# Peptides against a protein of PDB entry 5Z08: the designs that were tried, part 147

Target 1, 168 residues: chain A of PDB entry 5Z08
Amino acid sequence: RQKDEWAKKTSSLMKQLDWFIGEHLGAMLAAEELGGPVVGELMEIDPDDLSAGFNAHGKLKKATSQPDLDRRQRRIDDIWGPQDEQGQAHKRKRGADEALAASAEMRDLIEQLMNKLVEAGGDNSATYVEIPRESAAARFLVRSKVAMFHPNDARRLRLVDFGRDLDD
Target 2, 222 residues: chain B of PDB entry 5Z08
Amino acid sequence: GLPRLIDAIEEASKIPAKRRQTPIKPTIEKLTTHLYTHGASPDSLLRLADLLTLRNHLDQASLAAITRNLYPSSTVSDEVVLRFIGALGHGQLKPTLALQALFLRWLVMVYHLLENPGVLGQVYGVLFDLLDTAAIRPQLCHLLALVTRRKHVRPFRIQAILTLSRQTGGDPNLTGLLRVFKNYYPEIIVGDATKGRASAFKHPDPQWRQHLDEIQQRRSEA

## One batch from the design tools (peptide; made by RFdiffusion4, then SolubleMPNN)

Design b2_p17_7_s1 (from b2_p17_7, 9 letters changed)
Fold by OpenDDE base, seed 2:
Structure b2_p17_7_s1 (fold): chain B 168 residues (1-168), chain C 222 residues (1-222), chain A 17 residues (1-17)
Amino acid sequence: as target 1 above (168 residues)
Amino acid sequence: as target 2 above (222 residues)
Amino acid sequence: EKLKTLEEIYQRLLYSS
């Protein structure tokens, strides 16, 4: 009985997490990967300011005329800029593809982090997942205090031990 | 073409069914077939939004059929969104609650095609105030789950959801929305009445999504 | 344990988004 309830709750939570990642977080992570605003910092940005694009630091670029739109800003303008219907469709498709990719990366990363935690059997040194790159997903997990980078290796990520933080 | 079909339906919509010289059903079927095959352009979407949201003499089955086939071929403008939002709630001039539920479902399914997703955030209060309307609550909670940002999660709205959740015996859609709120404020205590099953707000119609994607892809290749 | 961990992950992701 309790195991079945636990399994049902776990399944329900997984479905909610999958939905959240796929339908909400993935698009924001994709925007971050494309040089958009950092997930979690966007909440202070006026929707009207989203059209102005962001600098390499995720700060709103003032509409200054200087042509050196970095490759990320070009991607943002290529996503959000006034383009023809074809350009918008390609942008939407690309945005959708990037959102799917970001969602998949986040799901996979969470799964790996969870699996490594289980496999480590309490050995903190064995809990690290090797990440191929510092993705928006990886950075977001760290910002959200879900994960931590290895102090000496930014390619190694581990789940935060939530059990210790509840007793302290 | 689609504009001529819309013209014919607009003219027919001004006339009571009993006074029409010709049955409108064949024209509605042609319209829905066209929409299913090609989708609706932004201009056509606006005209169709007016047909769906403004009081006219079209029957509910025809309005529902149009709504179920309302595939955008491109983006959805703020104006189109606002037509559907303006059609929500109670009133003799407003569409039926059943049709409003279809509009909200449509907005959920096309959310990723909005020209400005922020437009829904601007009308958040209007949407939120309709949560007491049971007939539209499932789709409304789903839409609000997509739209909700930290700025919308205010103490009075938290309390309103908690109160309504208690009054409804823990509506899973309200519990789902409250979980979205709890994302921004973890300290929100979901009382015992809300310990029930929360809605996961899954896509309402995977087949509709797939067909929309096909319509959108054809336009990206053209 | 897994459920608590998932819940914590979910809550932290949600809070930070």
Scores: peptide ipSAE 0.460, ipTM 0.561, DockQ to the pose 0.358
Fold by OpenDDE base, seed 5:
Structure b2_p17_7_s1 (fold): chain B 168 residues (1-168), chain C 222 residues (1-222), chain A 17 residues (1-17)
Amino acid sequence: as target 1 above (168 residues)
Amino acid sequence: as target 2 above (222 residues)
Amino acid sequence: EKLKTLEEIYQRLLYSS
């Protein structure tokens, strides 16, 4: 009975976390990857906001604003294409795809971090996940104090020991 | 007027988004447009500070939009400042760290409009103890750089920044804050890890500053 | 342990978003 309740609670929490990552966090992480604002500076970017692109300051580009010659804006324009109706549809689709990709990356990274923690059996040296790149997802996990980089290797990420941090 | 818009948002904030009879977004847009055009009076600022800092059913985008347009038309009271300071840190009832960073940025940008800048000095310890929170540290260091006086530069705080600077690999914001401390105590040795690039604590939004100045000028002519 | 860890992850992500 207690084990079943624990399993149900765990499943419920996983669903909530998946929803949170997919419906809220993914779009914001995608915006950061696309040269938008850092997650935590601009909250709740929807796919339409992603499609609008960002100026040099990470602000949403107003539809009437001239293309900023800034390298970031060029990259966003290259990512999102021309602002014609077809370009807008393509931009929206790409924004949705990037949000999905960012959500998947975050989910996979959390899963790997948790799995390594379980596998390590208390050996902190074995808890590191190797990350292919310093993604918005990885950076966000560090900013949120969920994870930390290896002191000598920014490609290695581990889960923070929450047991010690709560007792300190 | 602005009070009626705030009334509508306050009432909507009590109700989950799924249960609202009317979309809140158009009202938020009207509010932010009004704030951008006219700014907020001290009374309106207090009410908006409550909406921003107290747990309610407003979405984060709306809260961020209000914060980004929170132009004071006049001064900023101690009460408004303390609402934002009270919203900082960890806790289930606290705003997101993202929103807290926006609040700190706002306090930096309106620092010259505070009725009593000394209020931030009174809560210096609360601000200082949050330096380990990486998400708010850049804006927090900037605010502390403005607020720091000789009375705040204590040995334990010097050591705390030095320790945190080592732990963070020489965060340029911490190095910038240590430079401010060194202005009061030149003998502070900034270790090799802190010989890195210090933040200059430049104004975070020059356009916002310019627009604030325009709003403030209209008041002086009235 | 896993549930507590997940709870902490969720809370920290939610708090930082």
Scores: peptide ipSAE 0.460, ipTM 0.445, DockQ to the pose 0.403; fails the geometry check
Fold by OpenDDE base, seed 3:
Structure b2_p17_7_s1 (fold): chain B 168 residues (1-168), chain C 222 residues (1-222), chain A 17 residues (1-17)
Amino acid sequence: as target 1 above (168 residues)
Amino acid sequence: as target 2 above (222 residues)
Amino acid sequence: EKLKTLEEIYQRLLYSS
C-alpha cells in the first residue's frame, strides 16, 4: 500500500515536472539558445537594461532615447500584428521545434543525472553525466542549483546532493 | 478525526459568534493541530475550501489560522483550486482581501500538488484582471509567473501590465511578471517605468514547504 | 528518496525560472 502511494506520488510529480518542462521551461530555454534572455539571471536585470528593451532577436538593445509611448504600442503591434502568414508560420514552427528540442534535452539530462546518482551507490565520482555540449538546459540546472559541473571538466555534470546542503 | 472537527466547525459557522453555546476557538485549535500534523485529504480540502471561501460566521483569525495550516496530504483537485479562484476580487460576499492574499500564497506553495496544473491556465484571464487590486498583487503576480505560458502572453496583456506598471510607479511584482512575458517574447520593450528591481518570486515560506514535504512523505510511506 | 529528489528538482527549477 505504502509503496503504491509512493509510486503514485512519484508518477504525479513526474507528470507535473514534464508538463512544466514542456509547457513553460522549454520555450524559455529555446529563447536562451537562440540568443534571447538567460533563464533565471534576468530576474536581476538592471533597470537600465530593462528600459533599453530587447531587439527582435532577444538581445539587449543599448539604452537608446526613451521611445514615445506610441512608438512602443506600434512596436508591439508590429511584432504581434498580422505579419505575412508565411513568415509568422515559419517563425512559430521554428520556435516550437526549438522549444521541443530544449524540453527533450532537459528531460533527458534530468533522467541521466538521477540514474547516475542511483547507480553510483554513494560514490560521488561516479555520479557525473557527460554532456555533449554546454546547453541552455545544462546551464539552467547549474544556475538553479540542481546540478553542478565538475571542477576541472565543464563537460561533466552531477546532481547536487540535496541532503548535504541542509546540514551545511 | 478530521471529518468530525470539520463537521463541528461547519455547524458553528452557521451561527453568529454571540449566539454560539460553546466557544469555537478550541475546535479551531484542534483542527489546525490536526492539519499541521497530518495534512488534509482531498475531501477534507474541499470542505475546508468551502469554509474559507463562502460567507459564514467564522472570525478572520480562525480563517487565517486554517489557511496557514492547510497542508494537503496528497493532491489538490481542480474543484478546490476553483473555489479559491472564485473567492478572489471585490464583492460583499467575497472573503477579505487579506484572506485572498493568503489563498493566493497557498496556491503558489501547493502548485506542484495540483492534479491538473492546467486549470490555473484556464482561468488565467480571471487572475490577470485582478492585477489592479493592490492588496493581492504581490501574490497574484507570483502565481501568474508560475502559470503563464506562451498562449497567455498577448499584446493586450503586455500593454495592460505596462500601463499598470507606470501607474504604480514600477511595482517590482509587475516587473517580475513582465520578465516572465519576455521569456516568451524577448522583443517586449519594458520601458523606464520598470526601473525598479524585479521580484524574483522566491518561495514564500521555506519552513512551510519543508513541513509540507514531510507530510507528503509520510503518506508515501503509508 | 527519489520523490524528495524530484520535488527538490521541481521546486528549484520552478523558482529559478
Scores: peptide ipSAE 0.464, ipTM 0.611, DockQ to the pose 0.340
Fold by OpenDDE base, seed 1:
Structure b2_p17_7_s1 (fold): chain B 168 residues (1-168), chain C 222 residues (1-222), chain A 17 residues (1-17)
Amino acid sequence: as target 1 above (168 residues)
Amino acid sequence: as target 2 above (222 residues)
Amino acid sequence: EKLKTLEEIYQRLLYSS
């Protein structure tokens, strides 16, 4: 019973993560790869806005300052927005392909990072994934504090130990 | 060609079915066959959007058949999108809720072909205010899931979804949309009523997607 | 453990995006 609930929760969370990567993050990562805004840098997510939390009724406890997210979305819209007709189809196809590629890279990288963590059995030296390139996906994982590069080798990426970081 | 078929249907749409000299069904079948084979150009899409969204004498089966075969051969303009959005909701001049659900499904399936995806973000409020309409809610939640950005996740909208979720007994589509909101604000308390199964918002029709991709590929080779 | 790790990954990606 508990194992089944855990499996269901894990599956549900994986589906959420896959959806988030595919529908939201992939396009932003593709924009970064195409010379657009860096994911997370232009998002002045005021930590205070996130920390404000919600009450039991779903109301924010503090007023959200929203100006920077509107700028990011506008920049994404400007980058992916309509250029001239003939250039648009190729740019859109390229943009869609890049979004799919970025989504796939992010999914694969997360999967590899998690698998290596399990396989390492507690050996931190064995937890590194070798990355073929420094992608927007890899950089974003580092910026988000999900992963870290090996101090001596930027081709090696590992998952952050969330257990230690929560206690520090 | 496609323009001539549209011309014939436009003229027939002005006349009640009982007063038409010729049955429209054969022309609709030719149109849908053409759309399935070649897709619709931006100009043709606009004309078809008007036929689908404006009150005329076309039967619901014909309108549904056109909508199911409405493959863009290129991009979807803001004007086309706005025609479909303007057709949503309650009113005597608006299409049936069943047809509106097909329009929303179509917008989901062609979202990646929009000339300006931001246009849907601009009309986000209009879409959001229709969530109480049960007949279109599944497709509407799916579209909103694609369109939602942090700027749209406002306290009043969070509260509105939570309230509507309670009133509907935890509609899985609303739970799915609330999960999208929670992606921007993780601290959103999904009450016990929303602990139910959330919709995953999967592609509505994989076969339609595959066929769309084939139509789109032919354009890149030409 | 895997679920907690996934949750943490998800949350960090969400907050950083």
Scores: peptide ipSAE 0.449, ipTM 0.531, DockQ to the pose 0.318; fails the geometry check

Design b2_p17_7_s2 (from b2_p17_7, 9 letters changed)
Fold by OpenDDE base, seed 5:
Structure b2_p17_7_s2 (fold): chain B 168 residues (1-168), chain C 222 residues (1-222), chain A 17 residues (1-17)
Amino acid sequence: as target 1 above (168 residues)
Amino acid sequence: as target 2 above (222 residues)
Amino acid sequence: EKLKTLEEIYQRLLYSA
C-alpha cells in the first residue's frame, strides 16, 4: 500500500515535471540556446531590449563593442531580428524543433543525473554524468542549484545532494 | 490563392447573409481547405484575425471553421495576438464567448510560434481579469499557465484565484493555475480548495499539433 | 528518497524559471 502510494505520487510528479519541461521550460531553454534570454535571469526583457540582442551572458547588449557579443547578437538577430517571411518561418520551425530538443535534453539529463545518483550507492565520484556539450539545459540545472559541475571538468555534471542541504 | 479567397470573404462579410448574391459557404470551404493544406502566411493571418475578431456578417459556423483551420505557415506576429486578445471579454462588438474560447485554444496551440511570446506577458492583466468568465476559463487558465512568470505572481492575483476557486467549488483549471503560481512561490498556501484535481493543461488537440508540424516542415523545405 | 529528490528538482526548476 505505501509503496503503491509512493509509486503513484512519483508518477504524478514525473508527469508534472514532464509537462513543465515540455510545455514551459523547453521553449525558454530553446530561446537561450538560440541566443535569447538566459532562463531565470532576464525574464523582464523589454521587446525593445530584445531587438538590441543579448551579450555572451544572455544580457542585453549594451552598446559595448566586444566581438564575441556580435556572434550571439547575430544568432539573436537571426531569431528575433526583422527577417523576411521565409527567414521567420525557418526561425519558427527551428524554434519549435529547438524547444523539443531542449525539452528532450533536459528530460534525459535529469534522468541520467537521477540514475547515476542511485547507481553510485553513496560514492560521490560515481555520480557524475558526462555531458556532450554545455547546453542551456545543463546551465539551467546548475543555476537552479539542481546540479553542479565537476570542479576540474565542465563536461561532468552531478546532482546536488539535497539530503545534506536539507539537514544543514 | 489564399489572398483572393480572403478578399472574397472580406467583401462578403460586409453584406448581410440575406442580401448576398452568392452563398459564402463554398468560399469558406475553399478557404479552410487551403488553410488545412498550406497554412496561412503572416499577412493572411492578420487579415483572418480581423475577419474573426471584428464584428461582421459572417456566421458563427464559418468563423469557427476558419479558426479550427487557422494553421500558421510561419510565425504569429504580436499584431495577430493582440487582435485575438482584444476580442476577449463581454461586449456587443466582441465575438461570442464560444468563439473566444476557440481563439484562446488557438493561442495555446500556436504559443511556440509567437514572434514574441512576451507580448502575452504584457497583456497578462487583461487575461487574468477574465478568469471569472466561466465559458472561457478552461482555455484561459491553460494560456495563463504557459504565460505566467514570477513577475506575474502577485499577492492580489493569488488571493483572486483562491477566492474564485472557492466561489467555483474548486474549478480544476483554477487549481492548475494556482499550482503554476506555487511553482514560483512554494510558500503559497494552497488551501483545501486546491487539494482537488488540477488540470494538467495537456495539448488541446494532438492531431492539430501534428498537422501544424507538417505545415511548418513544408515551409522550411521551400 | 527518489520522490524527495524529484520533488526538490521540480521545486528548484520551477523557482528558477
Scores: peptide ipSAE 0.461, ipTM 0.553, DockQ to the pose 0.330
Fold by OpenDDE base, seed 2:
Structure b2_p17_7_s2 (fold): chain B 168 residues (1-168), chain C 222 residues (1-222), chain A 17 residues (1-17)
Amino acid sequence: as target 1 above (168 residues)
Amino acid sequence: as target 2 above (222 residues)
Amino acid sequence: EKLKTLEEIYQRLLYSA
């Protein structure tokens, strides 16, 4: 009975997390990977503001500034700039594909982090996941205080031990 | 006329009640009677909004009586809306929470008369951050239920409502607002703490609505 | 334990997004 309730709660929470990652976070992470705003820094981006593009620092450009020739800005301007209907459809599809990819990366990374924590059996040195790149997903997990990098190796990421912070 | 009544009340509002030569109550009664009969023009609404929202020497009963009779004869400007929104929250210079609840109720009842309904969407964050204030939460949730669009339904706000719902033991108004959010994102899982009865956000005062409609009809015939 | 960890992950992600 209690195990079944726990299993149901866990399943419900996993569905919530999967939804949040897939429907909201994935698109924001994809935007960050494409040189858009950093997730959590610019929370109130109006869709109309997204169309104005971002500077090299991921900040909203005012409509009057000449498009900076930076490749990242071009990608954003390509995604959000005035294009023909076919270009917009291709970009919407590409944006959707990038959002799906970012969502999958985030899900996989969370799963790996949790699995390593379980496998380590309390050995903090064994809790690190090797990441192939510093992705928007990895950076966001660190900013959100879900994960932390190894102090000497930015390719190693571990889950924050949430149990210790409650007793201090 | 209404402007002269407002002038007299504005002058009286600058003076402490104990130092007034003439009682203000008869002038307030004339004002509320006039408002009930004819409503307030946009210009009069702005002046009355300043009297209601700015710190002055008017008593709370007079301010409440004006607010309860604040029938617009026309539209409600963005400036009037922003005066009432600016008066919300905690602070010694702000109106009482009881009066703020009346302002929010008023905004709900006149929402269809706003010149630009989008103005409330622009101040959505200010409104949302006040949800922890129990005294105004019922009217605030109702207003937010009218104002909420997809762009406002953000993950942090979903979580904030869920957290506050747990902390309040499942406030029906928060559950009602979360149902509005679910219209935009059906996947929002309402935890067990929110399985309670949701508010339907019905019109706060059907008699006030009917009387407003009568005042508005007279304008369309003129 | 796993449920508490998942809850904490979810809360921190929601708060930061």
Scores: peptide ipSAE 0.456, ipTM 0.494, DockQ to the pose 0.293
Fold by OpenDDE base, seed 3:
Structure b2_p17_7_s2 (fold): chain B 168 residues (1-168), chain C 222 residues (1-222), chain A 17 residues (1-17)
Amino acid sequence: as target 1 above (168 residues)
Amino acid sequence: as target 2 above (222 residues)
Amino acid sequence: EKLKTLEEIYQRLLYSA
């Protein structure tokens, strides 16, 4: 009985998490990938700060390298350009596709992070997941204090030990 | 058990305090202790929601104490949610605005336990129309920040928040809600009124959360 | 354990979004 109730609660929570990721978070992550606002950062982000990109910790990069002006200009033009019906339809479709992709990436990352934690059997060195890119999803997991990057390798992500953070 | 305590309080709630033969305070203390230790089942939550939201002869301190200890042992039904939403706003039959703020805070803290999180999205308009009520605005903005989806972000609501933000001198909670809107529509110009510090909508009570988690775990182990 | 972890993940995501 207890195991079944635990399984039901876990399933219920997974459904809620999946819904939250799919219906709320995915669109925000897609907006971030498109050069929109950073999910969870204080809105004092000057539009100029959006131009700087993000560091390995999900923080705004100091504007050292000229961001690929062309990619941003296209995004600005896509946002502010003439809203013909075709352009709006393409933009809506692209936004939906990117939201789905971001949602899938977030779900996959959470699953991998949890699986690695179980597989590691308490070995913190074995808990890292290799990420193919620094995505909005990966950065958000770090900003939300769900995950942390390896100190020497921003391609390695691990789940935060929630038990230890309460004692420190 | 909890049902018998609720029965006694329901009966006492029908009688003015001055006409009660026995003090209700000891029974309220037993109820709140039980809720703190074991939480409330879905059925008990519904009964308690009625006690909290319907006009009765219970004192505000007792109602607040019950609300502060309203730990769900399981899920929160749509019916329970709708009782609390129906209790919001101005009216002679509605709970005090202070109690309404506690209800909104509770809904924020138990959002992850809703049987259907979409129920709040269905009543989004009702919640949004209450943003002018200053006494509940902080908790209301927090709840709306959790509930808001792309379908809710409409031009008239954007303009309503912007107007209200100007009228309130840039309430940080409204700025925080406008931020959530901007996540769906980056083109939203957050004017100078929003140069203020946005609310981060942090968990209202980490200790309450931890205790809720303990109650929820005990049920999973049963 | 898994449930606690999921709850914590979910809560941290909710309050950070």
Scores: peptide ipSAE 0.458, ipTM 0.613, DockQ to the pose 0.343
Fold by OpenDDE base, seed 1:
Structure b2_p17_7_s2 (fold): chain B 168 residues (1-168), chain C 222 residues (1-222), chain A 17 residues (1-17)
Amino acid sequence: as target 1 above (168 residues)
Amino acid sequence: as target 2 above (222 residues)
Amino acid sequence: EKLKTLEEIYQRLLYSA
């Protein structure tokens, strides 16, 4: 019973993560790769606004400050917005392909990072994934404090130890 | 060519079926065949959007057939999008709810071809306010799932979905949309009424997608 | 453990995007 509930929760969360990466994050990462805004730098997401939470009725406990999210979406819309006719179809195909590629790379990196953490069995030196390039996906994982680079090798990425960071 | 077919249909659309000198069905079949083979240019797409969204004397079967074959050969302009959005809701001058559901499905399937995807974000409120309309809710939730950004996830909209979910007995499409909202605000408590299976918002027609991709590829080779 | 890790990854990505 508990194992089945855990498996169900894990599967549900993975689907949510996959959706978030594919439908939202991939396009933003693709924009970054194409010389657009850096993901996370333009979003003053006040952590306090997120921490305010919602009650059982969907009411926000504290007022959300919204201005920076609107700017980011506008910049994404401006980058992906209409340029001249002939260039647009190629740019859209390229943009869609880049969004798919960025989404795939992010999914793969997360999977590799999680797998290496499990395989390492507590050996921090064995938790590093070798990355082929410093991608927008890799940089975003670091900026979001999901991952960290090896101090001496920017080609090596590891998952942040969330157990220690929650106690510090 | 396609423009001449549209001209003939536009003229026929002004006349009641009983007063037409020639049956329109053969011209509709030629149009749909052409659209299936070549797609619609931006200009043709706008003209077809007007035929589909404005009140005229075309029959529902013809309108549905055009909508099902409405493959863009290029991009979809903001103007085309706004014609379809303007056609949504209740009113004597608006298309049937069945046809509106087809328009929403079409917008989902061509979302990646929009000249400015942000245009849907600008009309987000208009779309959101139609969630109580059961006949279009499945496709509307799917479109909103694609369009939703953090700026749209407001407390009043969260409350509106929760209330509507309770009233509908936990519509899986509303639960799916609320899951999208929860991606921006994880602390959203999806109450016990939403224990239902959420919609996954899968592509509504894989064959249509494949055929669209073929039409789009031919343009890149020309 | 894996679920908690995945949840934390998801939360951090959401809050940073």
Scores: peptide ipSAE 0.444, ipTM 0.531, DockQ to the pose 0.315; fails the geometry check

